# Designs tried in a protein design run: peptides against a protein of PDB entry 7Z53. Part 71

Target 1, 150 residues: chain A of PDB entry 7Z53
Amino acid sequence: PRIKNQADCIPFFRSCPACPGSNITIRNQINALTSFVDASMVYGSEEPLARNLRNMSNQLGLLAVNQRFQDNGRALLPFDNLHDDPCLLTNRSARIPCFLAGDTRSSEMPELTSMHTLLLREHNRLATELKSLNPRWDGERLYQEARKIV

## One batch from the design tools (peptide; made by RFdiffusion4, then SolubleMPNN)

Design b2_p19_4_s2 (from b2_p19_4, 13 letters changed)
Fold by OpenDDE base, seed 1:
Structure b2_p19_4_s2 (fold): chain B 150 residues (1-150), chain A 19 residues (1-19)
Amino acid sequence: as target 1 above (150 residues)
Amino acid sequence: LSDAERLLELSSQTLKINE
């Protein structure tokens, strides 16, 4: 979910070439538009994985979302399709498979899962806004531009 | 997320295309 009140934001650490030090830094100025934050944990660092994380059913540049569950109407990460799914084997009564994300550890740490979920929602929000601003952009353009902003 | 919001605002001025 998007947090509009900056005072209520939950801090997340991410790779950023322009970020000073290891401390949480609030930046009021934006560097060159050619640079972007590394969000490989969301988008995947490998092309096959990156494609599997995208919604290819339309030209909206969206990331794929869970098809079985939602969180009060909000998107959740899609499920992976693993042979011998460790999440299913751990708790057979729950019957919940592992999540699919850019980071394979997404299902191991609830905090990491939450972060990925938030950034998934933010990407889709940004892509939607960019579509409104630029209605002639195709799905690839929307996806790439949203990815650069996240 | 704050950075994303600022970038979106900036991009709305720059990335709009008239194709």
Scores: peptide ipSAE 0.022, ipTM 0.429, DockQ to the pose 0.035; fails the geometry check
Fold by OpenDDE base, seed 5:
Structure b2_p19_4_s2 (fold): chain B 150 residues (1-150), chain A 19 residues (1-19)
Amino acid sequence: as target 1 above (150 residues)
Amino acid sequence: LSDAERLLELSSQTLKINE
């Protein structure tokens, strides 16, 4: 079955096989990444925004997480601090502000919110693992290395 | 996410060797 909705797909490429020897030899797959994710929407493309998306309270290289809500113990995106928050204006009774992310549309599209949330969690997971592997790394190193992996 | 895990594995191997 082929996925027809490309808008919800992550771009990928197929690695080239290596065929040493004769044509009848079984192809060896080259260990390479077959897909990638543009995480600029998660980390922010501008340095001021990128800093605001980080947890600066420690040297763990983590992204900031929501301080009010969690998803069964799992992280959610932090809230933004907009003067005229459209999310608050949409439903004043709910009093839920817009999420802070690398994309201003994160609160407008649930699909983006979900993706950003997943990548947030993955980054923090990776940073945590990298810290375990490299205890002497500071927060900047952990953040950058985790960002490269995501 | 699967690629991220693979990258983590590769990174861990490389980084430990270089340190």
Scores: peptide ipSAE 0.027, ipTM 0.466, DockQ to the pose 0.041
Fold by OpenDDE base, seed 3:
Structure b2_p19_4_s2 (fold): chain B 150 residues (1-150), chain A 19 residues (1-19)
Amino acid sequence: as target 1 above (150 residues)
Amino acid sequence: LSDAERLLELSSQTLKINE
């Protein structure tokens, strides 16, 4: 039976084929970039949060990184500035505040924190590479282009 | 992937409930 509520439907598409000129009929798929990873959990879905997650001290298009700690020289998520920080209250011996990320659950699920950290590093890597390739791009352009690639 | 595993452990330790 067909679904009546079209608003709940998602479309599916197939890539176009390409056939070589040989006697062997082979249908090759043409590579198409039609899908993307939704990284809104990393960048934030709201503009105020998205701005807070960025490094605005330069024009490199980078996401903000932790200013206190690193993991063997690699970046960690920045800390949030919460009143009555639940992470500090839960583990007083560690004295580590909650991380700031696009998803508020970042400090609730260790797996999510790991993924956010990896994508943070990937974004900053991409932004750095894009800056090298396009030296005249400003921070906004670098940030947006890196965001699209992630 | 190795980084992910290390970060998972780090996050787990950080989120340990002491109270």
Scores: peptide ipSAE 0.020, ipTM 0.489, DockQ to the pose 0.029
Fold by OpenDDE base, seed 2:
Structure b2_p19_4_s2 (fold): chain B 150 residues (1-150), chain A 19 residues (1-19)
Amino acid sequence: as target 1 above (150 residues)
Amino acid sequence: LSDAERLLELSSQTLKINE
């Protein structure tokens, strides 16, 4: 699930000129994220958002993935569909919209984006495995069971 | 959640490598 080929990644760039280059800052950011290891950060805490994060085109219980970009064949977060997309405004040359995730911060920090991406992949992996083990499970069951495991 | 924690650690490591 780790990003291996940056050439195949979405060219999402954000500037953080005020960020101190200390390990402490990195750790603090990560620690802040750990406080939100609640799966709701990935799946969405609200039902409308949760539905938008799912792949509803089949009964595989998968989360939606990016349809434009992949990471060497691996899934990336889908793009959001914001009317006033702040991500597009931060870097107009890149023209990369915000990612759609369980929270609005998914595109604010690469760390969070990476985490959500990994968890997305893990969910889909689990759902796929569960489908193999339980072929009669529908998409809702697969989704819920995978969510519980994550 | 256990997998999530593990993946979080992996993500943390990735960030460290990229710095």
Scores: peptide ipSAE 0.023, ipTM 0.460, DockQ to the pose 0.034

Design b2_p19_4_s3 (from b2_p19_4, 11 letters changed)
Fold by OpenDDE base, seed 4:
Structure b2_p19_4_s3 (fold): chain B 150 residues (1-150), chain A 19 residues (1-19)
Amino acid sequence: as target 1 above (150 residues)
Amino acid sequence: LSDYELLLERSSQTLTIDV
């Protein structure tokens, strides 16, 4: 391999072939879980961003949610506040801003958006459960503990 | 069960339903 530092390598996996037992049949692939999304991306790697992703209006340790839209009552990612919002520029008629997430590419990849949304909901669920179990915990502790569990 | 264990169990159940 050209890359000498293995730490700089991106792991790449190929699906194994699934043979139906006949030479004339179409070769299929065996599905395998070879990758996962790091949930840490939901929280942001930088502290200022992390704070912006949190709901600081209360002591529930929640991540901020969209204030305009919900998915059948379930949370969506909050919108970012960009001066030149590329999401608005890509579709002038939609007028939907980019989502705010720990990864700036969250709005560029629908899969990432979905994952961040799911993990947002999971975090808030966990924080809610932790609050129920530990009512004396403040928002910071709830946030951190939920973050650890996610 | 610890709070973490309980939450892990609940999380597992939730993920199973949602996925």
Scores: peptide ipSAE 0.017, ipTM 0.446, DockQ to the pose 0.029; fails the geometry check
Fold by OpenDDE base, seed 2:
Parts: structure tokens; C-alpha cells; sequence
Structure b2_p19_4_s3 (fold): chain B 150 residues (1-150), chain A 19 residues (1-19)
């Protein structure tokens, strides 16, 4: 699968074992190499972390989003709650905490931050669409099905 | 698969990931 190149998106390609070949340019290949992250890292590899990354306030199967900031109306990753937040310590004037994501390096590497942000948005979009298609599904079902598609 | 096919049809203009 490949993220479509949009003006405010970083295009990347994710390898798939049994997917048909597609027209991949050299630029897409470079993006794939530099931005390759397993989507599983977005959701967290451990159940406690996975739960913390979810929006548990409703039954929509959404991932949690930043409650303080948006990017032109689009979702950003939620903030973590670290005792000695290295992001705050790195730039004390900015006062921006580290992001909470499945990959602990998300805040340290802008490439990972952007990718996780895109996948966050895609997950929530998919969950919303699945809800419209299957209105009787609960939050757990929506979350899992959206996760499978991502 | 049926749900995904419907998603592709409905979200043909907004899908960000090509599989």
C-alpha cells in the first residue's frame, strides 16, 4: 500500500507480501525507505499502551487525538505524560511535550511523527466510514476492523 | 471484504492509502 501524495501529506509506501506491483517512482522508493514504519507501531505493541492510544470516551473505535492543537483542522497525536519529558527539556521555550504513540521515537524523529499522524487520521477516517456502513458495531469492533485495514 | 469494497467505493475521493 501507498499513501496518496497530498499537499499536506508525506507520501510513503508500505511493503505488502502478496500485493500486485504498482508504478513506483524513484521518489516513492526513497520515501518508502526513509519513512518505512510498520503500522503496528501506531497502535502500540503492548495492550496498556494500545488502550492509552485509543479514545475511550465513546464507541466509535477512534484513536485519541491531541486535545490542545490541530493542524488546519486535522488531528494531531496526543501528548504523553512523562515525568522528565525530554521534548520539554530540549526546547524549554517551545513548551511542547512529547507525543504519545506506539513508537517511543515518534517525538524524536519528525518523519515518524508525520507518518503516525497520517495513520492516526486514516484510522479515524476508516473507523468513521465503518460506523456508517455498520451502525450496530461497537467501538471495539470498529477499532479492530479499522486497524486491520490500515 | 464486502465492507472494504464499500469503503473503497464510498471513499474513492478521500482514500489516502492505496493497497
Amino acid sequence: as target 1 above (150 residues)
Amino acid sequence: LSDYELLLERSSQTLTIDV
Scores: peptide ipSAE 0.016, ipTM 0.416, DockQ to the pose 0.028
Fold by OpenDDE base, seed 1:
Structure b2_p19_4_s3 (fold): chain B 150 residues (1-150), chain A 19 residues (1-19)
Amino acid sequence: as target 1 above (150 residues)
Amino acid sequence: LSDYELLLERSSQTLTIDV
């Protein structure tokens, strides 16, 4: 179950607090999040998905970011483009579509969304740093090297 | 409510996945 009462909880992620005395153990939460450090969850295990997750507008080796929203200037996951978007259907007032990530479940749990967001930011940070260190690397090289570090 | 907070609200309203 999701932790909803944050009064006595410690923020583990921006959208995912940790409550040591709750039914959700810190160990289980950490284990769940650690499992998503798998690069396939961030980058996509299938090539078509992996390509759609990349920023192809430049040669910086970046992952695509949300074009509508930011977190105080920081990147968020891009939106998917689903014909029958379940995220739009479940909450018509919010009008927020599902996120696009390596894991199709990225929008199903705030913990996953947060982790994917953090890893997106980390990849782009690494790619940016690698570009500074290796100015002649093209986007493919930057993307692959950053992916290996993550 | 900020745009980011709307995104967070949307994510928090999804079904909890058993991972």
Scores: peptide ipSAE 0.014, ipTM 0.370, DockQ to the pose 0.048
Fold by OpenDDE base, seed 5:
Structure b2_p19_4_s3 (fold): chain B 150 residues (1-150), chain A 19 residues (1-19)
Amino acid sequence: as target 1 above (150 residues)
Amino acid sequence: LSDYELLLERSSQTLTIDV
């Protein structure tokens, strides 16, 4: 069941083997968006792409972020590296390449870009919190657990 | 629940998103 008013409330349900049905929540949080959004748009549906979307420079389980730009200190999607980058070709003066995301349409649809950005931030937030709670977890564990929570 | 409370409660569990 889905709440019709998505503007004010996003429903989601999470289950675990030990406590099935105990995690039914209705909330207006960023991490609830994946209840109705294909998470493959954020994480990638293929392993090579998924690895490219991760920050592999440390063991923090983070997704890669833009290295050139930030939004008032907040993360943006990383850039892709396309031979014939349509974003660069569309506006040569801007010189902004397409974003790298799990969905190739991310740079074509601003709403997708925004949502992917928010979920990127949420993942990294969750991974950071999980690291604080579980300091012995490696990057792979942090990444996977954060992905499950998103 | 706050995100932190949810994380605390579920940090040791395998989670499944029910769509």
Scores: peptide ipSAE 0.014, ipTM 0.428, DockQ to the pose 0.038

Design b2_p19_4_s4 (from b2_p19_4, 11 letters changed)
Fold by OpenDDE base, seed 4:
Structure b2_p19_4_s4 (fold): chain B 150 residues (1-150), chain A 19 residues (1-19)
Amino acid sequence: as target 1 above (150 residues)
Amino acid sequence: LSDAELLLERSSQTLRIAE
């Protein structure tokens, strides 16, 4: 049976075959980029969370960074402030809280945490450059413009 | 959630390698 409502369909595409210039029986495919960065994981989809993820101590449009730890001078995600922090409960001796990010899963996978951290650094880098180029921009504009570029 | 300490360390390592 065929789906009648097109809105119920999810587009699925097949990669194009490669043309190696030789008569081969094996069909090779061309690699293609199929992924993109969803910045909502960094900035948060809810306004209250988004505000908590920002550095509101200045007008630089920066995202908040960890105040206890850095990676060779580079920023890490800030810690959350949970009443019953599952990360603290996971390893009570370590006493390291969960990270605060736009995605609540930021502390579940190192790969995800790394991505959040990377984009955090990129945002702050962009905001810094934008501030240099546009000294009169306030923090809100810097934040929004950097967010758009990321 | 995973161990936060492990996440910190491994995330930092991954980022350093990516640089």
Scores: peptide ipSAE 0.020, ipTM 0.514, DockQ to the pose 0.033
Fold by OpenDDE base, seed 2:
Structure b2_p19_4_s4 (fold): chain B 150 residues (1-150), chain A 19 residues (1-19)
Amino acid sequence: as target 1 above (150 residues)
Amino acid sequence: LSDAELLLERSSQTLRIAE
């Protein structure tokens, strides 16, 4: 099924059960669903990481997006900057590093990457809408309010 | 970790299918 309404997407993901498979797969999905309460997988649970996940170049309250790649004009997760990047080691010719997200497992499974990317887009959408509704809000206010809605 | 290129491709495909 296709999720045509973005407003319905988050509730759908929150209620999606874990797929059958390895214990690792099940655990990752369960952890992701549990963290939907605070969306820590998107925003990070530690302040230094949370700051690195934000777009600090403006006062729009946006999360950082990939600077090299887009999905038909839509945002992707930003890349991390690891010294020994395991993602680069898996395919040295591709030279695609690991994604940076609130969940360190963002590059472990495509399913998690997709979910984090979707929520990234939703946050930025919400922040943009909130800016339109509240032009006087600064970046911090926009970021926090969007985070609360996600 | 899975191949980064595969992750990018699969993530994009999944999002396009879902949307």
Scores: peptide ipSAE 0.022, ipTM 0.523, DockQ to the pose 0.045
Fold by OpenDDE base, seed 1:
Structure b2_p19_4_s4 (fold): chain B 150 residues (1-150), chain A 19 residues (1-19)
Amino acid sequence: as target 1 above (150 residues)
Amino acid sequence: LSDAELLLERSSQTLRIAE
C-alpha cells in the first residue's frame, strides 16, 4: 500500500520507505544513508548497465547526465530507452520517460529518484575535483576513485 | 517543460506507478 506521509518516511534501497512512529532520529538517518551508500544501486550491478550509466564521450570519469533537461543548471539522471516505457504510458500528455539508474526502481519512487540524482551530482563533483588534483588520471581511474569515495 | 515542471511531472508519475 502507498505511504501517504512520505515526509516522515525513510527510503531504503531494495525496499519500500520505512515510516518511524515519531521524528526521524540521527540513527534513522544513518541507517538510511548506509542503505543508499550501496554503490550498486547508483552505478549498476551489471557491467552493461554500468557502462550505459557512464559518460564515455571523454576521459573525465563522469556519469552520464540528462541531455534534455537540467535542474537550474544542475544535472538530472539520463533517460532510459525502454520499450513500452511505463512512465510514458502513465501520463501520455507529459511525455517524460523513465530515468536510467543503477536501481531499476529509480522511476518507481520519487525518493529514490532524488537520492540517485544527488549521488550522480556528487560523483561528478568528486570526479571533477579528482581530475584537478590528479591531472594524469584517465577516465577509468577518475571514475573508480570517485566511486570508492561515494 | 521547464526544469521545475519536469521534476514535478516525473515525481508525480513515480508516485502513480508506485500505487
Scores: peptide ipSAE 0.021, ipTM 0.558, DockQ to the pose 0.039
Fold by OpenDDE base, seed 5:
Structure b2_p19_4_s4 (fold): chain B 150 residues (1-150), chain A 19 residues (1-19)
Amino acid sequence: as target 1 above (150 residues)
Amino acid sequence: LSDAELLLERSSQTLRIAE
């Protein structure tokens, strides 16, 4: 069957065979990802921004999270501190500022906001797991290793 | 809408739909 790969699809290819057990007549194939996610929009491409996106209050390698709001206990993106915040100007009564992310458009498109939020949570989850596995790792190591996995 | 509700409308609600 012909599978048409679209932009919203993730390409896979079969690479290595595996023979589980003693039965060598049956071979399983290991699928490999042929693409990676550029997380620069999440972590920031510039060092000053990247630092502002991190939680610098501890050595857990975490990204900063919103200090005012949560989603049923789950993390949300932190707010930016813009002098002329366009999000605040859009609806002055709402007083919801723009989110701080690697992409300045994160607050303009709900899809981007969701993606950044998801990856924020995943990073912090990974960093937490890595800390558990490697308790002697400092925050920088945890942050970088989690970033590599994301 | 409250501030929290607006935030959910902007981000969390969409995320839950995507999940």
Scores: peptide ipSAE 0.027, ipTM 0.535, DockQ to the pose 0.028

Design b2_p19_5_s1 (from b2_p19_5, 7 letters changed)
Fold by OpenDDE base, seed 1:
Structure b2_p19_5_s1 (fold): chain B 150 residues (1-150), chain A 19 residues (1-19)
Amino acid sequence: as target 1 above (150 residues)
Amino acid sequence: SEDEELAKRRKEIDLSAGP
């Protein structure tokens, strides 16, 4: 659904408004942020990238998560593997590489990183619930069904 | 884009809680 009350919203990705302080429910806020049909910023617009964003080590239909860091036990975006990583080059002291997402600009804007992190967590939550409700679904089915809901 | 038959196979989940 689209955001109805845009008076207190700020510009966001693809010129869509973001209303983090609105009275809209958390679910509606997520849906408003993903008012795009394909959600390519999260899942990738090309198959090679989409596969790299998935956890292919099991049949749970999950997106890949960071293997080095967590946020108090909660998932973070995986790191990309760039030879000349611009995130490492621009801040030599931090030594944190760029995150991997469907949109390569995710690491350039902390707001995008935060949004993609939330959507990553939501996808994996949905996939987990779908697995519980539909135990015979394989990883591909779980991934696709969760993607349709997000 | 949703397949009606696929939708029937899917059990309803609680989406109100968010992430």
Scores: peptide ipSAE 0.014, ipTM 0.458, DockQ to the pose 0.025
Fold by OpenDDE base, seed 5:
Structure b2_p19_5_s1 (fold): chain B 150 residues (1-150), chain A 19 residues (1-19)
Amino acid sequence: as target 1 above (150 residues)
Amino acid sequence: SEDEELAKRRKEIDLSAGP
């Protein structure tokens, strides 16, 4: 849901280097969550992984989403393509592979899966809004600017 | 400045956030 009233936001402060007068601004619940999380878990700490986590099919600066499943129309983490997928080995009947994320433990811990899913959705939301505000920005700019906000 | 306007827009996006 979109927050229309700023008073409805969770009043957590987070560093914002882009703030002119202060490096701290009030963030929403997602930004509050990331105050306790290394963003590298979402974006990847290394460039090869980071690229694999991005949607490279367009110039919208989006993270990749699951192409097989959605949560009531909402994005889920993409599946990884592991040769020996431990998630498939854990429950052979379910046949659900591991999720792809910056943290390889995302599929092992439901807490991480949920958190990374939320941050994925937030990034893509931000990138979409930034595209609307800045139509001339390419995918790299959108991705980087959204990443800075998350 | 451009940076200030971008910061404002970013804040607006942050405050409008939520699925």
Scores: peptide ipSAE 0.014, ipTM 0.447, DockQ to the pose 0.024; fails the geometry check
Fold by OpenDDE base, seed 3:
Structure b2_p19_5_s1 (fold): chain B 150 residues (1-150), chain A 19 residues (1-19)
Amino acid sequence: as target 1 above (150 residues)
Amino acid sequence: SEDEELAKRRKEIDLSAGP
């Protein structure tokens, strides 16, 4: 979500290659919560994992979302498909598997899980907007362009 | 140009994005 009170924001710097010569100060403040995040934690740093994190059922450039659960209609991270799922082993009664994310340790840290969930939603929002603006872009282009903004 | 319009719109989206 967009930061409402900029006075509470910590200033960060993020590049804006799509806006050459523009003042990015406001952007840096708005993206303060994401500027310190290594995007590889969301998208994966390895290609096999990155592909598994994507929705490959269409050409919309979306990240995969949980197919079993939603949060009041909003997306959650997909579950991983581990044979020996450590999350299931930790609490057998809960029967909640680990989430699939760029960092396999995300399920061990709820704060990371929450942040990754927000970034998942933001990516998909951006990809949707970019599709509206550029209807001829394929899924790869949409995915990469959204990734650059997140 | 098309590139200029894309850049402007992308900036708008970027400024509207984020938590």
Scores: peptide ipSAE 0.012, ipTM 0.438, DockQ to the pose 0.023; fails the geometry check
Fold by OpenDDE base, seed 2:
Structure b2_p19_5_s1 (fold): chain B 150 residues (1-150), chain A 19 residues (1-19)
Amino acid sequence: as target 1 above (150 residues)
Amino acid sequence: SEDEELAKRRKEIDLSAGP
């Protein structure tokens, strides 16, 4: 997402392993690119995480979105619940925790966060369209079918 | 068939997809 107003910016945490030029950074970027094929960075590779990334309050097959912030009316990633949240520690005044995504490093690299956010929006768009086309599908079916398309 | 129609509908959505 393009941020026009810096006041609307969400702070990110960058750990030492995520520093530019490090082998770990390169590996992380490669993992992000490879996971784009199956979108595991968005949906999670483990079932418990995958469930936490879903909106379970309805049968629309949606991914969970941030309940506090939006990007000019568009969805953002939900917040994680870390005991020692590094995002909070790096900018105590902002009080914005790390994002929750299929990639646990979602808040360490703004580039990854942006991609995750876009794919989150796309999934929810697809799920909405599928619901319109197939009103009898339940949330599980909508979620899985949208996931296959993304 | 119903499966064919569903496939076509999915394809339409896929082609219109854009994050």
Scores: peptide ipSAE 0.013, ipTM 0.437, DockQ to the pose 0.023

Design b2_p19_5_s2 (from b2_p19_5, 7 letters changed)
Fold by OpenDDE base, seed 2:
Structure b2_p19_5_s2 (fold): chain B 150 residues (1-150), chain A 19 residues (1-19)
Amino acid sequence: as target 1 above (150 residues)
Amino acid sequence: SENEELVQQRKEIDLSAGP
């Protein structure tokens, strides 16, 4: 699936200044779309990154979402904080920074971004349902349990 | 859905709830 640009949504078209190659790019896109069972692309494989991908402002066990933009009211990936943001450098007119995700390629390949976005939404949906079902669970428990279901 | 079933399976009983 691919996220469709809407009036109240940022465009997903991006340049890739450091693409490893056309064949590798295609393979990476396919892997991201077909290996959706591996949620490491949305949760991060390293603890520091994983923490940055979480919403730590509450005890709801949510992943962080974009604070500036939504997709017709639905969540988008948060922006990364890169000093030399390659997404901005290669498309200065669009002024869209790279997205923050477990897979750093999320902003380079729209297909990856779409999948990450869908999994983000699913996680947050699950965490919300789990909170409703188990009101006493803290954010850590909600996050971990939702992660296991995704 | 499958995920909804998985969510429901994770319901815990609040043992502190009661008289």
Scores: peptide ipSAE 0.343, ipTM 0.802, DockQ to the pose 0.018
Fold by OpenDDE base, seed 1:
Structure b2_p19_5_s2 (fold): chain B 150 residues (1-150), chain A 19 residues (1-19)
Amino acid sequence: as target 1 above (150 residues)
Amino acid sequence: SENEELVQQRKEIDLSAGP
């Protein structure tokens, strides 16, 4: 990943252990992950959380993205702001805080981060295209319409 | 893609752009 905000730079080393299994096990893992992911994990099922997951600084209907880091120029999930961050506590060497997601269970299943990231990117892509197609739509309309497509 | 088709289906007619 590329450090975007040097004022908040942290060592960002994210590696998942390579699965020792065959291609079949990898596919099974992916299938298992996708079975857990729904819209609530991306958008939040409660309004306060949903608002925190949105980019409210403009009228583009976007989900919030990480302001510190990008993945080769592509969006990453925003960090949560937890006083007692369990991600930092459980893996001291990684020094990576928990990502903000629509389901608190995501903190217990970090393997879902990649899927959440992909869905985040897809939502923002859709919102961007909808804005281009319907330039008079406000952020709320763009957000809701993109959410319906995802 | 399916999502691209769904996006295109969301095109709204600009009612202010009358003839």
Scores: peptide ipSAE 0.357, ipTM 0.806, DockQ to the pose 0.019
Fold by OpenDDE base, seed 4:
Structure b2_p19_5_s2 (fold): chain B 150 residues (1-150), chain A 19 residues (1-19)
Amino acid sequence: as target 1 above (150 residues)
Amino acid sequence: SENEELVQQRKEIDLSAGP
């Protein structure tokens, strides 16, 4: 998504007990994060990965969402299927596997996970709007056009 | 918003819907 109006910014809460304290404002944190995250981190830079990140069960051009969990009715990133899942190994009590994203760091840094989640939701929102606007577009067209806007 | 404007710009004219 392209955000030019600061009033449209979504506040982020940086939660990392092991991270050094920062005097950076929430807005500055968001700006720093958004400058770091590009489309390849959300959609994947390789075609096999990109396909795995898409919902291929319909022609709606959506990114895949978590099939097990939602956040108050809103979408979460899908889980990856790793042989040796480092996320499961680090915290067995949580039993939350690594998320599937275009960048493996999304599972290592909660801030990146949050941003990827927001971009996932925005993509799917845009694809839905585009479907409403252009009912005859297939999933590929919807996906590509939404990707260009994000 | 910018995204909404960009969505609207993607409206394809359906020429087949005409007579």
Scores: peptide ipSAE 0.351, ipTM 0.802, DockQ to the pose 0.017
Fold by OpenDDE base, seed 5:
Structure b2_p19_5_s2 (fold): chain B 150 residues (1-150), chain A 19 residues (1-19)
Amino acid sequence: as target 1 above (150 residues)
Amino acid sequence: SENEELVQQRKEIDLSAGP
């Protein structure tokens, strides 16, 4: 995948030599992925983190997406705002900061990042569909109902 | 898809839209 913005494009790939091997199975089917993934990796296990992972600028029940880059027009995980970003230190040439997710390992393992990205997109897709179906639902209802489906 | 079916199952009845 490629990260695009108005200024330039950067490669979407990070290598972490200190990271342990991943046995995570990546599938194209979201429902298959969820059978192997803890939803807390996407939504956060604690309320403060969960709120930070949500788009609070509207009542659409969406998870926050990257505001700087997209993957060919598709959403990416938002960047974390770390003072000393370890991801930038891992691959200085790529200059890709850590992603914000429920699991901090998302930035260390491309496979995990990809999985979280897919679930992010699916949640937002579901929330959008639910909004169309139930126009009176507020952001909290949309978020919770989409979360139940994912 | 399964998720599409789940979305459709969550259509809330609008009580105000009734006659």
Scores: peptide ipSAE 0.354, ipTM 0.805, DockQ to the pose 0.018

